# Ledger of designs, part 267: peptides against a protein of PDB entry 7BDX

Target 1, 212 residues: chain A of PDB entry 7BDX
Amino acid sequence: EMGAAACTLLWGVSSSEEVVKAILGGDKALKFFSITGQTMESFVKSLDGDVQELDSDESQFVFALAGIVTNVAAIACGREFLVNSSRVLLDTILQLLGDLKPGQCTKLKVLMLMSLYNVSINLKGLKYISESPGFIPLLWWLLSDPDAEVCLHVLRLVQSVVLEPEVFSKSASEFRSSLPLQRILAMSKSRNPRLQTAAQELLEDLRTLEHN

## One batch from the design tools (peptide; made by RFdiffusion4, then SolubleMPNN)

Design b2_p25_5_s1 (from b2_p25_5, 13 letters changed)
Fold by OpenDDE base, seed 2:
Structure b2_p25_5_s1 (fold): chain B 212 residues (1-212), chain C 212 residues (1-212), chain A 25 residues (1-25)
Amino acid sequence: as target 1 above (212 residues)
Amino acid sequence: as target 1 above (212 residues)
Amino acid sequence: MEEWIRQLDLSGRRLLLEEEAESLR
């Protein structure tokens, strides 16, 4: 309980750039983010047995951790830190997204995807995550999720790759050969306006790349 | 481990007034400080059996919690919040200071005393804590601690009472009848310059009150 | 650091900036 409460408060205040700088400027940042990855991994690995109540203290704790990572990645110095000094955490997040089944831990997946998207704002971050083994298959696996928010953030991440020529050119063949076009087209007709827009924009961006 | 790490980071960033305002402006502040008191109490109650290593994750966690309370009390809005909305926490801190033996959990005692001193900056806070049952005996109990830092912060708290006529007048009889004058005189000759100064100043303040 | 931040897409559209990055409060 107390850990979750403290971590949740830290999550809330980490929305400030100055707080992120304070977190990163200390000698504890590396350890904190290392343990964060381990804790998130332990939580996800524990799900195969006991359906941990999504409202458990443990779940709330992990959500707060993922939220902190997201907020750190929302800041330039935070992205730099993650890409330069916390690559293991990024690898862990990618792995956990692959380990989770469709419909499983939706809120956590959303937070992790948001963090990866924020990391992808930096070209170095985008390169790092997109060159991760199994990244393209992972995107399509995640896009099979029944949750609209998960799919939305997957589409945003896909768009982040597609809009960067240096990154997209490296994966273009695999991307084109495996693209779940029918699924994205279905999303472009979604009743969820955010999902609809994201799918429509991605389809337009992909068309532009076919003509170039 | 992770809880302690998160709480320690929160402690570090709580040195900022803006962070304190952010903590208090949320809907989670009351719950957080309630659980804080409970957690600190649980820790202190657990000490009677297993000598918890002072370097344990649990100890670090509780230190961070006490540090957060201290930092909150260092800010005007934080003091107001504690005195108006978290009196149970203040009562808990007073109780825990009474429950701890001389030489036991010195670092925690110092942090708790610092928090109470910060609360005492507000007249309302000073009134509240000084009117707590057993407050004067508690001060003398704490002043029997062999640790110079504990004694220093006790003397500062005593001085905070003595320097406020409205507060001191209510307890003057009990204070004078129980004052460990010989102990304070001994501290005024301490090799610790901070303790020496604090004891000397308090003795001067007490002399001034005898002549008025 | 700024040199590594994406600013435009292939169509010259502005990408999301730090200010638009996902932040949870």
Scores: peptide ipSAE 0.021, ipTM 0.771, DockQ to the pose 0.113
Fold by OpenDDE base, seed 1:
Structure b2_p25_5_s1 (fold): chain B 212 residues (1-212), chain C 212 residues (1-212), chain A 25 residues (1-25)
Amino acid sequence: as target 1 above (212 residues)
Amino acid sequence: as target 1 above (212 residues)
Amino acid sequence: MEEWIRQLDLSGRRLLLEEEAESLR
């Protein structure tokens, strides 16, 4: 309980740029983010057995960890830190997103996807994650999720890739050949306005790339 | 391990006034400080059995908690919060300081004493802690500690009481009758310059009060 | 090193600084 409470408070205050700088300026940041990856992995591996109540202290703890990573990645110095010093954590997040089944741990998926999106604002970060083995198949696996919020953040990450010619050109053939166009088209008709807009924008971006 | 790491980071960033305000401005502050008191109490109760390695993750976790309380109490809004909304935590700190033996958990004692001193900067806080049952005997119990840093922070807390006429007048008779004068005089001759100065200043303050 | 912020038209893309764990509840 206490660990989850402390981590939740740390997540809340990490919304401040000055707090992120303070976290990273200390000699404890590397150790913290190393343990973060291990803890998240251990949690996801434990889900195959017991009905882990989504509202458990353990779940709250892991959500807070993912939230901290997201908030760190929201800041320029945080993105630099993650891409330069915590690549193993990024690899872990990509792995965990692949290991989770559609509809499983929705909130955790959202936070992890948000963290990857924030990392993708950094060109080096975008290059790193897009060059990860199975990255494109992983995006389509995640886009099969029944949760609208998961799908929204997948579409945002896809858009981040599509809008960078240097990155998109390297994977354009694989991307075009495997694109779940019918799924994205269906999302562009969603009743969820955020999902609808994200899908529409992505479809427009893809059309622009076909004409150029 | 992860809980201790998160709590340690939270302790580090809580040195900022803005972070303290952020912690207290959230709806989670009350729960966090409630659990903090319980966790500290559980830790101290566990010390009677196994040689808890002072360098354990558990010890680090509790030190970080005590550090957070200290940093919160260092800020005006934090003192107000503790005195108005977390009196049970203050009671717990006073209890734990009484339960610990001389020389036991020195670092924890120092942090707890620092937190009480910071609370005593607030007149309402000083009134509250000084009116606690057994407060004066507790001060003398703590002053018997072989650790110079524990004794230093006890003397500072005693000085905070002595310098407030409204508070000191209520307990002056008990204070004068039980004062370990020989112990304080011995500390005024300490090789530790901080302890020496604190003891000398307290002796001067006490002399001034006898002449008025 | 100045982070080469991609000129993603971030104008509409709120960098989701998740302030409160509660927003996902």
Scores: peptide ipSAE 0.067, ipTM 0.792, DockQ to the pose 0.045
Fold by OpenDDE base, seed 4:
Structure b2_p25_5_s1 (fold): chain B 212 residues (1-212), chain C 212 residues (1-212), chain A 25 residues (1-25)
Amino acid sequence: as target 1 above (212 residues)
Amino acid sequence: as target 1 above (212 residues)
Amino acid sequence: MEEWIRQLDLSGRRLLLEEEAESLR
């Protein structure tokens, strides 16, 4: 209980840029984010057995951790830190997103995807993530999720890749050959307006790239 | 490990007034500080049995909690919150200070004493603490500690009581009858300059009150 | 590009705040 409460508070205050700077300015940041990855991994590994109640202290703790990572990645110095000094955490997040089944741990997926999206604002971060083994298949795996929020954040991450020619050019062939176009088209007709908009924008971006 | 790390970071960032305001502005503050007291109590109760290594994750976690409380109490709105909404935590801190033996959990004692000192800056807080059952005996019990830092913070808390006539007048008779004057005089000759100064100042304050 | 990056930064933060709010529901 106490750990979850403390971490949740840290998550809340980490929405501030100054707090992120304070977190990173300390000598404990590296260790914290290392343990964060390990903790998240341990949690996800534990899900394959017992139906851990999504509202457990452990779940809340992990959600808060993922939230902290996302908030850190929302800041330029935080992105720089994660991309340069905490790549193992990024690797872990990518792995965990692959390990989770469609519909499983939706909130955690959303938070992790948001963190990756924020990291992707950094060109070096985008390169690192996009060059990760199985990245493109992972995107499509995640896009198979029935949850609209998961899909929304996947689409945003895809868009981040597509909008960077230097990154997209390297994977363009694989991307084009494996793109779940029908799925994205279906999302562009979603009743969820955010998902609908994101899918439409991505489709427009993709069409623009086909004509160039 | 992760809980201690998260809480330690929260402690670090709580040194900022804005972070304290953010912590308190959330709906989780009451629960957090309630659990904080319980966690600290559980920790101290566990010490009577096994020599819990002072460097354990649990110890670090509890130290961080005490540090957060101290940092919250350093801010006016934090003091107001603690004194009005988290009195149980203050009661717990007072109790734990009594339960700990001289030389036991020195760092925790220091942090708890610092928190109480910060709370004592609020007149309502000072009244609440000083009117707690056994408060005066507790001060003398704590002043028997061989640790100079513990004694320093006890002296500061005593000074806070002495400097407030409204509070001191209520306990003046008990205070005068039980004052460990020889101990304070010995501290005024300490090689620790901070302890020496604090003891000297307190002795001066006490002398001033005897002449009035 | 800078405006887009800034908008992306803001969007990432907003979503976290929204999820925190949803976790409170």
Scores: peptide ipSAE 0.028, ipTM 0.786, DockQ to the pose 0.045; fails the geometry check
Fold by OpenDDE base, seed 5:
Structure b2_p25_5_s1 (fold): chain B 212 residues (1-212), chain C 212 residues (1-212), chain A 25 residues (1-25)
Amino acid sequence: as target 1 above (212 residues)
Amino acid sequence: as target 1 above (212 residues)
Amino acid sequence: MEEWIRQLDLSGRRLLLEEEAESLR
């Protein structure tokens, strides 16, 4: 319980850039993020079936950890830190997103996807995650999620790839061949306005790329 | 392990006033400090004899918690919060300081004493702790500690009482009758310059009070 | 650290991906 409370407070204060800088300026940042990855992995591995007590101390703890990573990645120096010094954590996040079934651990997925999106703001970060083994299949796996928020953040990440010619060119063939177009089209008709907009924008971006 | 790491980071960033304000501005501050007291108490109760693995995750966790309390108490709004909303934590700290033997958990004692000293900066805080049952005997118990840092912080707390006429007047008789003068005199001859100075200053303050 | 902010030159939508950096509370 105390661990979850402490992590939650740390998550809350990590919304500040100065706090992120302070975290990263310390000598314990590397260890913290290493253990973070391990802890998140252990949690996901411990998930027995669909019974997610979302209100458990353990769940709250892991949510807070994912939130901290997201807030760190929201800052330029944080992205640089993650991509240079905590790649294992990024790999872990990608792995965990693949290990979770559609509809499983929705909130955690969203937080992890937000983290990856923030990392993708940095070209180096985008290159790193997009070059990860199975990245494109992972995107489509995640896009099969019944949760609109998960799908939204997947679409945002896809857009981040599409909008970067250097990254997109490397994967363009695989991307085009495997694109779940029907799923994205369905999302463009969603009642969720955020999802609808994101899907529409992505479709527009994809059309633009076909004409260029 | 992860809990200790998170708490340690929170401790580090809590050195900032803005972070303390952010912690206290959240809806989880009360719960956090309540659990903090419980956690610290559980730790002290679990101490078997003199074998303190100071390097244990549990010890580090408790040190970080004590550090957070100290940093919160270093700020005016933090003192106000502790005295108004977290008195149980202050009571717990006082109790734990009494439960620990001389030479036991030195680092934790120092952190807890620093916390109490910071609380004592506020008149309301000073009144609260000085009116606690057994406060004066506790001071002398702690002053028997073989550790110079413990003794230093005890002397600082004693000085905080002595320098406040409203507080000192209430306890002056008990204070004078039980004062371990020989111990303080011995400390004034310490090779530790900080302890020496603190003891000398206290002796001067006490002499001034006798002449007034 | 000069973060090379992607000049997303695409179609006038300055998706300043930086502006969409999300902080969680």
Scores: peptide ipSAE 0.026, ipTM 0.773, DockQ to the pose 0.130

Design b2_p25_5_s2 (from b2_p25_5, 13 letters changed)
Fold by OpenDDE base, seed 4:
Structure b2_p25_5_s2 (fold): chain B 212 residues (1-212), chain C 212 residues (1-212), chain A 25 residues (1-25)
Amino acid sequence: as target 1 above (212 residues)
Amino acid sequence: as target 1 above (212 residues)
Amino acid sequence: MEEFIRQLDLSGRRLLLEEEAESLR
């Protein structure tokens, strides 16, 4: 209970750039984010057996952690830190996104995807995550999620890749050969306006690339 | 481990006034500080049996919590919040300070005393804590601590009482009858310059009151 | 190091606002 409460507060205040800088400026950042990854991993591993209630203190704790990572990655210095000093955490997030089943831990997926998107704002971060083994298959795995928010953030991440020629060129062949075009097209007709827009934009970006 | 890490970070960033405002502006502050008190109490109660290693994750967690309270109380709005909405926490801190033996959990004592001192900056806070049952005996109990830092913060708290006529007048008789003058005099000769100064200042304040 | 923040930086910063955090709750 107390841990979750503390983490939740830390998550809330980490929405401030100055707080992120303060977190990173301390000598505890490295350890914190290392343990964060481990904690998230342990949580996800625990899900394979017992249906842990989504509203458990443990779940809330992990959500808060993922939220903190997201907020840190939203700041330039935070992205720098994550990409340079906390790559293991990024690896963990990617792994966990692969380990979670469609519809499982949707909120956590959203937060993790948001964090990855924020990391992808940095070219070095984008390169790092996109070069991760199985990255493209992972995107499509995640895009199979029934949750519109999960799919939205996947599409945003895909767009981040597509819009970076240096990154896209390296994976263009794999990307084109495996692209779930029908799924994206279906999303472009979604009643969820955010998902609809994201899918449409991505389709436009992809079309532009085919003509170049 | 993770809880302690999160709390420690929260403690660090709570040194900012803006962060304190953010903590209090959220809907989670009440619950957080309620649980904080409970957690601190549980920790102290656990000490009566097993010599929990001072450097345990649990200890660090509690220290961080106490630190957060201290930082919150350092800010005007934080004092307002504690005195108006978290009196149970103040009661808990006072109780725990009484329950801890001399030399036991020195760091926690220091943090708790610092928090009470910060609360005492507010007249309403000072009134509240000074009117607590056994407050004066508690001060003298704490002043028996062999740790100079503990004693320093006790003296500061005593000074806060002495310097407020409205509060001091209510307890002046009890205060005068029980004042460990010899102990304070001894502290005024301490090699610790901070303790020495605090004791000297308090003695001066007390002398001034005797002449009025 | 000039963080070559991609042009996506201006549009893509999603700080999890407390409201979004609550909605994700």
Scores: peptide ipSAE 0.024, ipTM 0.775, DockQ to the pose 0.050; fails the geometry check
Fold by OpenDDE base, seed 5:
Structure b2_p25_5_s2 (fold): chain B 212 residues (1-212), chain C 212 residues (1-212), chain A 25 residues (1-25)
Amino acid sequence: as target 1 above (212 residues)
Amino acid sequence: as target 1 above (212 residues)
Amino acid sequence: MEEFIRQLDLSGRRLLLEEEAESLR
């Protein structure tokens, strides 16, 4: 309980750039993010196949951790820190996103995807995550999620790849051959306006790439 | 482990006034400080009579909690919050300071005393803590500690009382009759310059009060 | 601090990735 409360407060205040800088400027950042990855992994491994997100202190704790990572990645120096000094955490996030079934731990998936998107703002971060083994299959796995928010953040991450020629060119063949076009087309017709727009924009970006 | 890490980071960033305001401006502050008191109490109750401060995650966690309280109390709005909305925590800190034996949990005592001193900067806070049952006997109990830092912070707290006529006048008789003058005199001869100075200043303040 | 932040998309439009960065509470 106390851990969840402290972590939640830390999450809230980490929305400030100054707080992120203070966290990273301290000598505890590396240890914190190392344990963060381990804790998140332990939580996911403890989930039964049919167990959804529980309203528990443990869930709140892990959500707060994921939120902190997201807020750190929202800041330029935070992205630099993550991609240089906490790659194991990024690997863990990618792994956990693959380990979770569609519809499982939706809020956690969203937070993790948001963190990866923020990391992808940095070209170095984008290169790192996109070069991860099974990255493209992982995107399509995640895009099968019944949750519109999960799908939205997957589409945003896909767009981040598509909009970077240096990264997209390396995997263009795999990307084109495995693209779940029917799913994306279906999402472009969604009642969720955010998902609809994201899918439409991605389709436009993909069409533009085919014409060049 | 993760709780201790998160709490330690929160402690570090709480040195900023903006972070304290952010913590207090959130809807989680009351719950956090309520659980803080309970957690600290649970820790102290778990100590065996001869067990000193352990280099453990649990100790680190509790130290960080005490540090957060200290940092909150260092800010005017934080003092206002504590004395108005978290009096149970203040009561807990006073109780725990009494429950701990001389030489036991020195670092925790220092942090708790620092928090109380910070609270005492606010006249309302000073009134509240000084009117607590057994406050004066508690000060003398704490002043018997073999640790110079504990004694230093006790002397500072005593000085806070002495320098406020409205508070001191209410307990002047009890204060004068129970004053461990020999101990304070001995501290004024300490090799620790901080303790020496604090004891000398307090003796001067006390003498000034006798002449008026 | 960052080696490179993407500035333009494939169409030459400004990337708003920094402005779209997620901050949570």
Scores: peptide ipSAE 0.020, ipTM 0.763, DockQ to the pose 0.130
Fold by OpenDDE base, seed 2:
Structure b2_p25_5_s2 (fold): chain B 212 residues (1-212), chain C 212 residues (1-212), chain A 25 residues (1-25)
Amino acid sequence: as target 1 above (212 residues)
Amino acid sequence: as target 1 above (212 residues)
Amino acid sequence: MEEFIRQLDLSGRRLLLEEEAESLR
């Protein structure tokens, strides 16, 4: 209980750039993010047996951790730190996103995807994530999620790749060959306006790439 | 492990007034400080059986919690919050200080005493603490601690009382009748300069009160 | 550091911040 509460407060205050700088400026940052990855992994691995209720202290704790990572990644120095010094955490997030089934741990998936998107704003981060083994299949796996928020953030991450020619060119063949076009088209007709817009914009970006 | 790490980071960043304001401005502050008190109490109650090593995750966690309370109390709005909205936590801290034996959990005692001192800067806080049942006996109990840091912070708290006539007058009789004068005199001769100074200043303040 | 930050001109391409778990509901 207390751990989750403390972590939740830390998440809240980590929305401040100065707090992120304070977290990273200390000697404890590396350890914290290392343990974060381990804790998140442990949580996901524990899901196979006990239906951990979404409202458990453990779930709240991991949710807050993912939130902290997202907030850190929202700041330039935080992105740089993650990409340079916490690659294992990024690898863990990618792995966990693959390990989770469609519809499983939706909120956690959303936060993890948000963190990856923020990391992808850094070109070095985008390169790192996109060059991860199985990244493209992972995107399509995640896009099969019934949750609109998950799909939205997947589409945003895909856009981040597509809009960077240097990165997209490396995966363009695999991307085009495996693109779930019908799924994206279906999303462009979604009643969820955010999902609809993201899918439409991605389709437009993809069309532009075909003409270039 | 992760809870302690997160709480330690929160403690570090709580040194900022803006972070304290952020903590208190949220809807989670009351719950957090409530659970803080409960967690600290649970920890102290667990000490009777298992020699919890000072370096345990649990000890670190509680230490960080006490640190957060201290940092919150260092800020005017934080003091006001504690005195108005978290009196149970203050009561818990006072209780725990009484439950701990001399030499037991020194670091925790120091932080708790620091928090109480910070609260005592607020006149309302000083009144609240000093009017707590057994406050004067508690001070003398704590002053029997072999640790110079504990004694230092007790003396500082005593000074805070003595320097406020409105508060001191209410306890002056009990204070004078039970004052461990020989102990304070011994501290005024301490090799620890901080303890020495604090004891000397207190003795001077007490002399001034006798002449008024 | 600035050299590695991509500027995305599209309105939907913003840094994401999270404050509370409830904000994701």
Scores: peptide ipSAE 0.038, ipTM 0.787, DockQ to the pose 0.041
Fold by OpenDDE base, seed 3:
Structure b2_p25_5_s2 (fold): chain B 212 residues (1-212), chain C 212 residues (1-212), chain A 25 residues (1-25)
Amino acid sequence: as target 1 above (212 residues)
Amino acid sequence: as target 1 above (212 residues)
Amino acid sequence: MEEFIRQLDLSGRRLLLEEEAESLR
């Protein structure tokens, strides 16, 4: 309980750029984010056995950790740190997103996707994530989720890839051959306005790329 | 391990006034400090049995918690919060300082004493702490510690009491009757310059009060 | 500069900051 409370407070205050700089300015940042990845991985591995109540202290703790990663990645120096010094954490996040089934651990998926999106703001981060083995299949795996919020953040990540010609060119063939167009079209007609807008914008971006 | 790491980071960033305000501005502050007191108490109670290695994750976690309390108490709004809304935590700190033996858990004692000193900057906080049952005997119990740093922070807390006439007047008789003058005189001759100075200043303050 | 430009291109899309999760505690 106390660990989750402390981590939740750290998550809350990490919404400040100055706090992110303070976290990273210490000699403990590397170890913290290493242990973060290990903790998140252990949590996800434990889900297959025990119906760990989503409302457990362990769940809250892991959500706070994922939130901290997201907040760190929201800041330029945080992105630089993650992509230069904590790539194993990024690898772990990608792996966990692949290991979770559709509809499983929705909140954690959303937080992890938000963190990856923030990392993708950095061109180096985008390159690293997009060059991850199985990245494109992973996107479509995640896009099969029944949760609109998960799908929204997947679409945003896809858009981040599509809007960077240097990155998209490397994956263009695989992307075009595997694009779940029917699913994206269905999302563009969603009752969720945020999902609808994200899907429409992505479809517009894709049309622009086909005409160029 | 992860809890200790998160709490340690929270301790580090809580050195900022803005972070303290952020911690207190949330709806979780009361519960956090309540659980903090409980966690610290549980830790101290566990020390009588197992030689918990002072370097354990549990120790580091509790030290970080005590550090957070100290940093919160270093800020005006934090002192206000502690004395108005978290008095049970103050009671716990006083109790734990009484339960620990001389030379036992020096680092924790120092952090707790620092927190009490910071609380004593607020007149309401000083009144609350000084009116605690057994407060004066507790000061002398703590001053019997062989550790110079513990003694230094005890002397500072004593000075905070002595320099406030409204507070000192209520305890003056008990204070005068129980004052370990020989111990304070010995500290004024310490090789530790900080301890020496603190003891000398206190002796000067006491002399001034006797002549008035 | 490249990141700044990319952020501007993505600027219609907010940097995702998470606030304190509701603690069940």
Scores: peptide ipSAE 0.025, ipTM 0.769, DockQ to the pose 0.042; fails the geometry check

